# Peptides against a protein of PDB entry 7RZF, part 89

Target 1, 358 residues: chain A of PDB entry 7RZF
Amino acid sequence: PFQEEHLKQLYKIVPIKDIRNLYVTFPIPDLQKYYKSNPGHYLGHLIGHEGPGSLLSELKSKGWVNTLVGGQKEGARGFMFFIINVDLTEEGLLHVEDIILHMFQYIQKLRAEGPQEWVFQECKDLNAVAFRFKDKERPRGYTSKIAGILHYYPLEEVLTAEYLLEEFRPDLIEMVLDKLRPENVRVAIVSKSFEGKTDRTEEWYGTQYKQEAIPDEVIKKWQNADLNGKFKLPTKNEFIPTNFEILPLEKEATPYPALIKDTAMSKLWFKQDDKFFLPKACLNFEFFSPFAYVDPLHCNMAYLYLELLKDSLNEYAYAAELAGLSYDLQNTIYGMYLSVKGYNDKQPILLKKIIEKM
Target 2, 358 residues: chain A of PDB entry 7RZF as posed
Amino acid sequence: PFQEEHLKQLYKIVPIKDIRNLYVTFPIPDLQKYYKSNPGHYLGHLIGHEGPGSLLSELKSKGWVNTLVGGQKEGARGFMFFIINVDLTEEGLLHVEDIILHMFQYIQKLRAEGPQEWVFQELKDLNAVAFRFKDKERPRGYTSKIAGILHYYPLEEVLTAEYLLEEFRPDLIEMVLDKLRPENVRVAIVSKSFEGKTDRTEEWYGTQYKQEAIPDEVIKKWQNADLNGKFKLPTKNEFIPTNFEILPLEKEATPYPALIKDTAMSKLWFKQDDKFFLPKANLNFEFFSPFAYVDPLHSNMAYLYLELLKDSLNEYAYAAELAGLSYDLQNTIYGMYLSVKGYNDKQPILLKKIIEKM

## One batch from the design tools (peptide; made by RFdiffusion4, then SolubleMPNN)

Design b2_p13_8_s2 (from b2_p13_8, 10 letters changed)
Fold by OpenDDE base, seed 1:
Structure b2_p13_8_s2 (fold): chain B 358 residues (1-358), chain A 13 residues (1-13)
Amino acid sequence: as target 1 above (358 residues)
Amino acid sequence: EEVRVREFGLPLR
């Protein structure tokens, strides 16, 4: 495990690819034995959240970050890491200290709110749905995965251990949060801008890097991270499915879509699932407009409209995606295409939100 | 989804 001398370090790394990444790493205890409560997943869910008042939402609003991932990572037996990884913009590369300050402000918000049982329950429900309706994997890959995880989980639980949460453990959440402190941080910045500015080469891959101690004044700034009023816990996810009823196959069910409505303004085709028997649906809408492709101006305006519509839906898209719902919006030569896919129970909610924004 | 942080070979030493 990392000793004190390995903490509060900054690594400037030269990538082969033109990428800009920030890794903020915290050594944490081995959480493997706590898989039934999975406090690292709870924290990863909140820190990695993309909704309003999230860390990512604030960092995106400043133009500093494109994507954010937060979660636990396996180290070796007896220790783990909690890592916050962001894709940096060019501007974000200039504001790394401020980005990390915002990370600690969000972590401080999580400490101030304390562990939330409802958030754990949402994680439990999401994981239970994901397990229950898990798609078939390729046998070779699945067998190899199961063989690997047999080293970590009881045989009786090996299929469920990565998914099913059982115990709300606020004590373990607080324990992990207590490790997410500036004094325990390791920072890595990955950018081609460090080319020719490094003094070390990694032994195995030949990666060029520079190691520097983070100044005590910077650590102290992060330690004094205040509560930022822009940070909020997520709202309850309304897209989590609760009804999984599969309707009986109709006696007249056809292997192909049947026309069930034909009007001057709309045609509706329907096919019941006769193969998979999943509580899922695919809704596809084609909107016709004679103006969508009449000239280059109208075509570009229709494109811009869809990009703005997608942008306006981002807040709902993430919550829907977590719940196994997806949508797609595309321009066609005839107008616009909308697809909504996933669990049928909450599709009407997502569809309504899309139509209200249109 | 826990996006698996692609192992950048950060020197663990």
Scores: peptide ipSAE 0.007, ipTM 0.465, DockQ to the pose 0.084
Fold by OpenDDE base, seed 5:
Structure b2_p13_8_s2 (fold): chain B 358 residues (1-358), chain A 13 residues (1-13)
Amino acid sequence: as target 1 above (358 residues)
Amino acid sequence: EEVRVREFGLPLR
């Protein structure tokens, strides 16, 4: 594990690719034995959340960050890491100290709110759905994976241990939160802007880097992170499916889509699933407009409209994606294409939100 | 559906 001399360190790393990334890493205890409660997943779910009042939402509003991932990472036996990774904008690269301050403000918000059983229940439900409707994997890969995880889980639980949560453990959540402190931080900034400014080379890959101690003044600023009133816990995810009923096959079910509605303004085709019997649906809509492709201006306006629409839907898209729902919006030469896919139970909710934004 | 198990590797590449 990292000792005290390895903490409060800043690494400036030169990538081969033109990428800008920030890694904020905390050493944490080995959480493997707590897989039934998975406190690192709970914290990763909240810190990595993309909804309103999330860390990512605020950092995006500043123009500093494109994407954020938070979660536990396996270390060696007896220790793990909690890592917050962000994709930086050019502006964000200039505001790394402020980005990390916002991370600690969000962590402080999590401490102030305390562990939430309803958030654990949502994680439990999401994981249970993911397990129940898990797709078939390639046998060779699957068997090799199972053989590997037999070292970590009881034989009886080896298939469920990565998915099924059983115990809400607020004490373990608090224990991990207590490790997410400025005094325990390791920071890595990855950018080509450090080219020619490094003094070390990594042994295996030849990666150029510089290591610096983080100034005590900066650590103190992060330690004094107060509550930022912009940060909020997520709302309950309305897209989590609760109904998995599969309707009986219609006696006259056709092997191809049947035209079930024909009007001057719309045609509707329907095909019941007669093969997979999953509580999932695919809704596909083609909207026709004579203006979509009439000239280059209208074509570009239709493109810009969809990009703005996608941006306006981002908060719902994330919550839907977590719940196994997805949507797609595309320009066509005839107008616009919308697809909504996933568990059929909550598709009407997502579809309604999309249509209300259109 | 690639569950993006983002391996938190230091992007050495």
Scores: peptide ipSAE 0.007, ipTM 0.479, DockQ to the pose 0.107
Fold by OpenDDE base, seed 2:
Structure b2_p13_8_s2 (fold): chain B 358 residues (1-358), chain A 13 residues (1-13)
Amino acid sequence: as target 1 above (358 residues)
Amino acid sequence: EEVRVREFGLPLR
């Protein structure tokens, strides 16, 4: 485990690829024995959230970060890490200290709100859905994975332990949050901009790096992180499916889509699932417009419209994706194509939101 | 998602 001398360190790393990344790492206790409550997953879900009032939403609004991932990582027996990783913009590379300040402001918001049982319940429900409707894996990979996890979980729970949450443990969430402090931080910045500015080489991969102590003034700045009023807990995810009923196959079910509605303005084709028997659907819409592809100007306007529409839907897209819903929007030579896929229960909600934004 | 942060070989000493 890291000793005190290994904390409050900054690593400047030269990548082979042209990438800009920030890793903010905290040593945490071994949470393996708490897999039924998984407090690291709870915190990863909130810190990694992409919705309104999230850490990522604010950092994107500043133009500093493209993507954010938060979660626990295995270390060795007896310790773990919590890591926040972001993809930096060129501007974000200049604002690393401020990005980390925002991370601590969000963590402070989580402390102020305290552990939320409803958030745990959403994580539980999402994981239960993911387990219940898990796709078949390749046997070789699956067997190797199961053999590995047998070292960590009871034989009776080995199939469920990575997915099924059982116990809300606010005490463990608070315990992990208490480890996410500036005095415990290790920072790594990955950028080609450090080329020729490093003094060390990593033994195994030959990676060039520089190690520096983080100044006490910077640590103190992060320790004094205030509540940023822009940060909010996520709203409840309305896209989490609750109905998994599979309708009986119709006696006259055709192997091909049947035309079930024909009007001057619309045609509707339907095919019931006769193969997979999953509580999932694929809704496909083709919108026809004689103007969408009439000339290069209209084609570009139709493209720009869809890009703006996609951008305006990003907040809903994340919540839907977490719940196993997806959408796709494409320009066609005839107009526009929309696809909505995933669990059929909440597809009407996502579809409605898309149509309201159009 | 618990995205397994791909280890850059930071010397975890």
Scores: peptide ipSAE 0.006, ipTM 0.438, DockQ to the pose 0.082
Fold by OpenDDE base, seed 3:
Structure b2_p13_8_s2 (fold): chain B 358 residues (1-358), chain A 13 residues (1-13)
Amino acid sequence: as target 1 above (358 residues)
Amino acid sequence: EEVRVREFGLPLR
């Protein structure tokens, strides 16, 4: 485990690839024994959330971060890490201290709100859905995985332990939150901008790096992170499926899509699932416009429109994605294509939101 | 998604 001398350290690392990443790492206790409550998953879900009032939403609004991932990472037996990883913009590389301040402001918001049982319940429901409708894995890979995890879980639970949450443990959430403090931080910045500015070489891979102590003034700035009024807990995820009923196969079910509606403005084809019998659907819409590809200006306007539409959809599309719904928007030579896929129960909600934004 | 933290060989020492 990291000792005190390994904390409050900044690593400037030169990558081989042109990448800009920030890793904010906290040593945490081994949470393996708490798999039924999984407090690290709860915190990872909130810190890694992409919806309105999230850490990522705010950092993106500033142009500093492209993507954010938060969660627990395995260490060795007896310890773990909590890591917040972000993909930095060029501007974000200049604002690393402020990015980390925002991380601590968000963590402070989580402390102020306290553990939320409804958030745990959403995580539980999402994981239960993921387990119930888990795809078949390749037997060789699956067997090897199961053999590995038998060292960590009871035999009776080995198939469920990575998915099924059982116990809301606010005490364990608070315990992990108490480790996510500036005095416990390790920071790594990965950028080619550090080339020729490093003084150390990593032994195994020859990675060039510089190690610096984080100044006490910076640590104090992060310790005094106030409540940022822009940070909010996510809203309840309306896209979590609750109905998994499989409709009976129609007596006249065709092996191919049948035209079930024909009007002057629309045609509708339908094919029932006769093979997989999953509570999932694929909705595909082709919108025709004679103007979409009439000239280079209209082509570029149609492209720009879709990019802006996608951007306007991002914050709540994340909630749909967590719930196993996806959408796709593409330009076609005839107009626009929209696809909505996933659990059929909440597809109408996602579709409605997309159409209201269009 | 599980943090595919690519093990940057952060010097553990």
Scores: peptide ipSAE 0.006, ipTM 0.450, DockQ to the pose 0.075

Design b2_p13_8_s3 (from b2_p13_8, 10 letters changed)
Fold by OpenDDE base, seed 5:
Structure b2_p13_8_s3 (fold): chain B 358 residues (1-358), chain A 13 residues (1-13)
Amino acid sequence: as target 1 above (358 residues)
Amino acid sequence: LETRVREFGLPLR
């Protein structure tokens, strides 16, 4: 485990690839024994959330961050890490201290709100759905994985332990939150801008880096992180499926899509699943426009429209993706293609939101 | 996406 001398350290790392990343790492206790409550997953879910009032939403609004990942990472036996990783913009690289301040403001918000049982229940439901409808894996890979996890879980639970949450443990959530403090931080900044400014080389890969102590003034600034009124807990995820009923096969079910609607403005084909019997659907829409590909200007306008539409849907896309729903929007030479896929129960909700934004 | 999937148990596409 990291000792005190390894904390409050800043690493400036030169990548091979042209990437800009920030890693904010906290040593945490080994949470493996708490797999039934999984407090690290609870915190990762909230810190890594992409909805309104999330850490990512605010940092993205500032133009500092493109993506954010937060969660527990395995260390060695007896300890873990909690890591917040962000993809930095060029501007974000200049505001690393402020980005980390916002991280601590969000963590402070989580402390102020306290553990939420409804959030745990959503995580439980999501994981239960993922387990229940888990895809078939390649036998070789699956067997090797199961053999590996037998070292960590009881034999009777080995198949469920990575998925099924059983116990809401607010005490363990608070325990992990108490480790997410500025005095326990390790910061790594990855950027080519540090080329020629490093004094150390990593032994195995030859990675150039510089190690510096984070100034006490900066640590104090982060310790004094107040509540930022822009940060809010996520709303309930409306896309979590609750109905998994599989409708009986129609007596006249065809092996190919049947035309069920034909009008001057629309044709609709339908094919019932007769093979997989999953509570899932694929909705595919082709929109035709005579203007989509008339000239280069219209083509580029159609492209820009879809990019703006995707950006406007990002809030819903994340919540839908967590719930096993996805959408795809593409330009075609004839107009636009929309696909909505996943659990059929909440597809109408996602589709409605997409159409309302269009 | 891979990291999110691993941490959140999201199905890998």
Scores: peptide ipSAE 0.015, ipTM 0.458, DockQ to the pose 0.129; fails the geometry check
Fold by OpenDDE base, seed 1:
Structure b2_p13_8_s3 (fold): chain B 358 residues (1-358), chain A 13 residues (1-13)
Amino acid sequence: as target 1 above (358 residues)
Amino acid sequence: LETRVREFGLPLR
């Protein structure tokens, strides 16, 4: 385990690939025994959230970060890590201290709001859905995975332990959140810009790096992170499915799509699922416009329109994706293509939001 | 996250 001398350290690392990454790592207690409440997953869900008022939303708005991942990582028996990892822009590489300040401002917001049972319930519901309708994996890979996790979970729970949440434990959430402090931080910056500026080589992989102590003034700046009014808890996820009813197969069900509506303005084809029997649907829409591909200008305008539409839908895209809904928008030579896929229960909500933005 | 950290040989010690 990391001792005090290993904390408040900055590592500048030279990658083989041309990438820019920031890793903010906190040593935390071993949470394995708390898998039924999974406080690290609760915090990872919030810190890694991509919706309005999230950490990622703010960092993206500044042009500093492309992607963010937050969560627990296994160390060894008896300790874990909580890691916030971001993909840095070139500009973000110059603002690492400010990025980390925003991380601590978000963490401070989580402290101020306290543990939310409704957030836990959403995580529980999402994980239960993911477990219940889990796709078949390749037997070899699945068996090897199960064999590995048998070391950590009871035999009776080995299939469910990674998914099913049972207990809301605000005390454990607060316990983990209390470890996410500037005095417990390890920072790693990965960039080719450190080439020729390193003084150490890692023994196993030959990775070049420099280790520096983080100045006390910087630690103090992070400790004094105020509440940033831009940070908010996510709203309730309206896309979480609650109805999983599978309608019986119609007697006249065809193995191919049947034309069920034919009008001057629209054709509708329908095929009932006769193979998988899942509470899922695929909705595909082709919109025809004689103007979409008439000349290079109109083609580029149609492209720009779709890019702007996608950008305007980003607010809903993440929440829908968490709930097992996806959409795709593409330009065609005839106009536009829209696909909506996933659990059928909340597809009308997502579709309505897409159409309202169009 | 785990795969990315391994790819860079980050000193976890």
Scores: peptide ipSAE 0.006, ipTM 0.428, DockQ to the pose 0.080
Fold by OpenDDE base, seed 4:
Structure b2_p13_8_s3 (fold): chain B 358 residues (1-358), chain A 13 residues (1-13)
Amino acid sequence: as target 1 above (358 residues)
Amino acid sequence: LETRVREFGLPLR
């Protein structure tokens, strides 16, 4: 495990690939024994959230970060890490200290709000859905995975332990949050911009890096992170499916899509699932417009419209994706294509939101 | 999304 001397360190690392990444790492206790409550997953869900008022939304709005991942990572027996990883823009590389300040502001928001049982319940429900409707994996890969996780979980729980949450433990959430402090931080910045500015070489891969202590003034700045009013807890995820009923096969079910509605304004084809019997649907819409592809100007306007529409839907896209819903929007030579896929229960909600934004 | 933090070989020691 990292000792005090290993904390408050900054690593500047030269990658082989042209990538810009920031890793903010905190040593945490071994949470393996708490897999039924999984406090690291709870915090990872919130810190890694992509909705309005999230850490990522703020960092994206500033043009500093493209993607964000937060969560626990295994170290060795007896210790873990909590890592916040971001993909940096070129501008973000210049604002690493401010990015980390925003991370601590968000963490401070989580402390101020305290552990939320409803958030845990959403994580529990999402994981239960993921487990219940888990796709078949290739036997070889699956067996190897299961053999590996047998080292960590009881035999009776080996299939469920990575998914099923059982206990809301606010005490453990607070315990992990208490480790996410500036005095416990390790920072790694990965960028080619450090080429020729390093003084060390990693033994195994020859990776060039520089290690330096983070200045006390910077640590103090992060310790004094205020409550940024832009940060908010996520809203409840309305896309989490609750109805998994599979309707009986229709008596007239055809092996191909049947035309069930034909009007001057719409044609509807329907095919019931007769193979997988999952509480999922695929809704495909082709919108026809004689103007969408009449000339290059209209074609480009239609493209721009869809890009703006996608941007306006970002607030819902992440919550829908977490709940196993997806959408796709494409330009066609006839107009526009919309697809909505996933659990059928909440598809009407997502579809309605898409149509309201159109 | 617990996206697997791609283990960049950061010396964990």
Scores: peptide ipSAE 0.006, ipTM 0.433, DockQ to the pose 0.078
Fold by OpenDDE base, seed 3:
Structure b2_p13_8_s3 (fold): chain B 358 residues (1-358), chain A 13 residues (1-13)
Amino acid sequence: as target 1 above (358 residues)
Amino acid sequence: LETRVREFGLPLR
């Protein structure tokens, strides 16, 4: 495990690829024994959330970050890490201290709100859905994975332990939150901008890097992170499926899509699933407009419209994706294409939101 | 994340 001398360190790393990344790492206790409550997953879900009032939403609004991932990472036996990783913009590379301040402001918000049982329940439900409808894996890979995880879980639970949450443990959530402090931080910045500015070489891979102590003034600034009023807990995920009923195959089910509605303004084709029997559907809409591709101006306007529409839907897109729903919007030479896919139970909700934004 | 961190040779020490 990292000792005190390994904490409050900044690493400037030169990548081979042209990438800009920030890694904010905290040493945490081994949470493996708490797999039934999985407090690291709870925190990863919130810190890594992409909805309104999230850490990512705010950092994106400032133009500093493209993507964010938060969660627990395995270390060696007896310790773990909690890592917040972001993809930095060029501007974000200049604002790393402020980005980390926002991380601590969000963590402070989580402390102020305390552990939320409803958030745990959503995680539980999402994981249960993921387990129930888990795709078949390649037997060789699956067997090797199961053999590996038998070292960590009881034989009876080995198939479920990575998915099924059983216990809400606010005490463990708070315990992990207490480790997510500036005094425990390790920061790594990965950028080609550090080329020729490093003084060390990593032994195994030859990676060029510089190690610096984070100034005490910066640590204190992060320790004094206030509540940023822009940060909010996510809203309840309305897209989590609750109905998994599979409708019986219709007696007259056709092997091909059948035209079930024909009007002057619309045609509707339907095909029932006769193969997979999953509580999922694919809704595909083609909108026709004679103006979509009439000239270069209209083509660009149609493109811009879809980009703006996608941007306006970002608030719902992440919550839908977590719940196993996806949408796609594309320009066509005839107009626009919309696809909504995933669990059929909440597709009408997502579709309604898309149409209301259109 | 794990694969990417390994690829960058982040000093784990």
Scores: peptide ipSAE 0.000, ipTM 0.396, DockQ to the pose 0.070

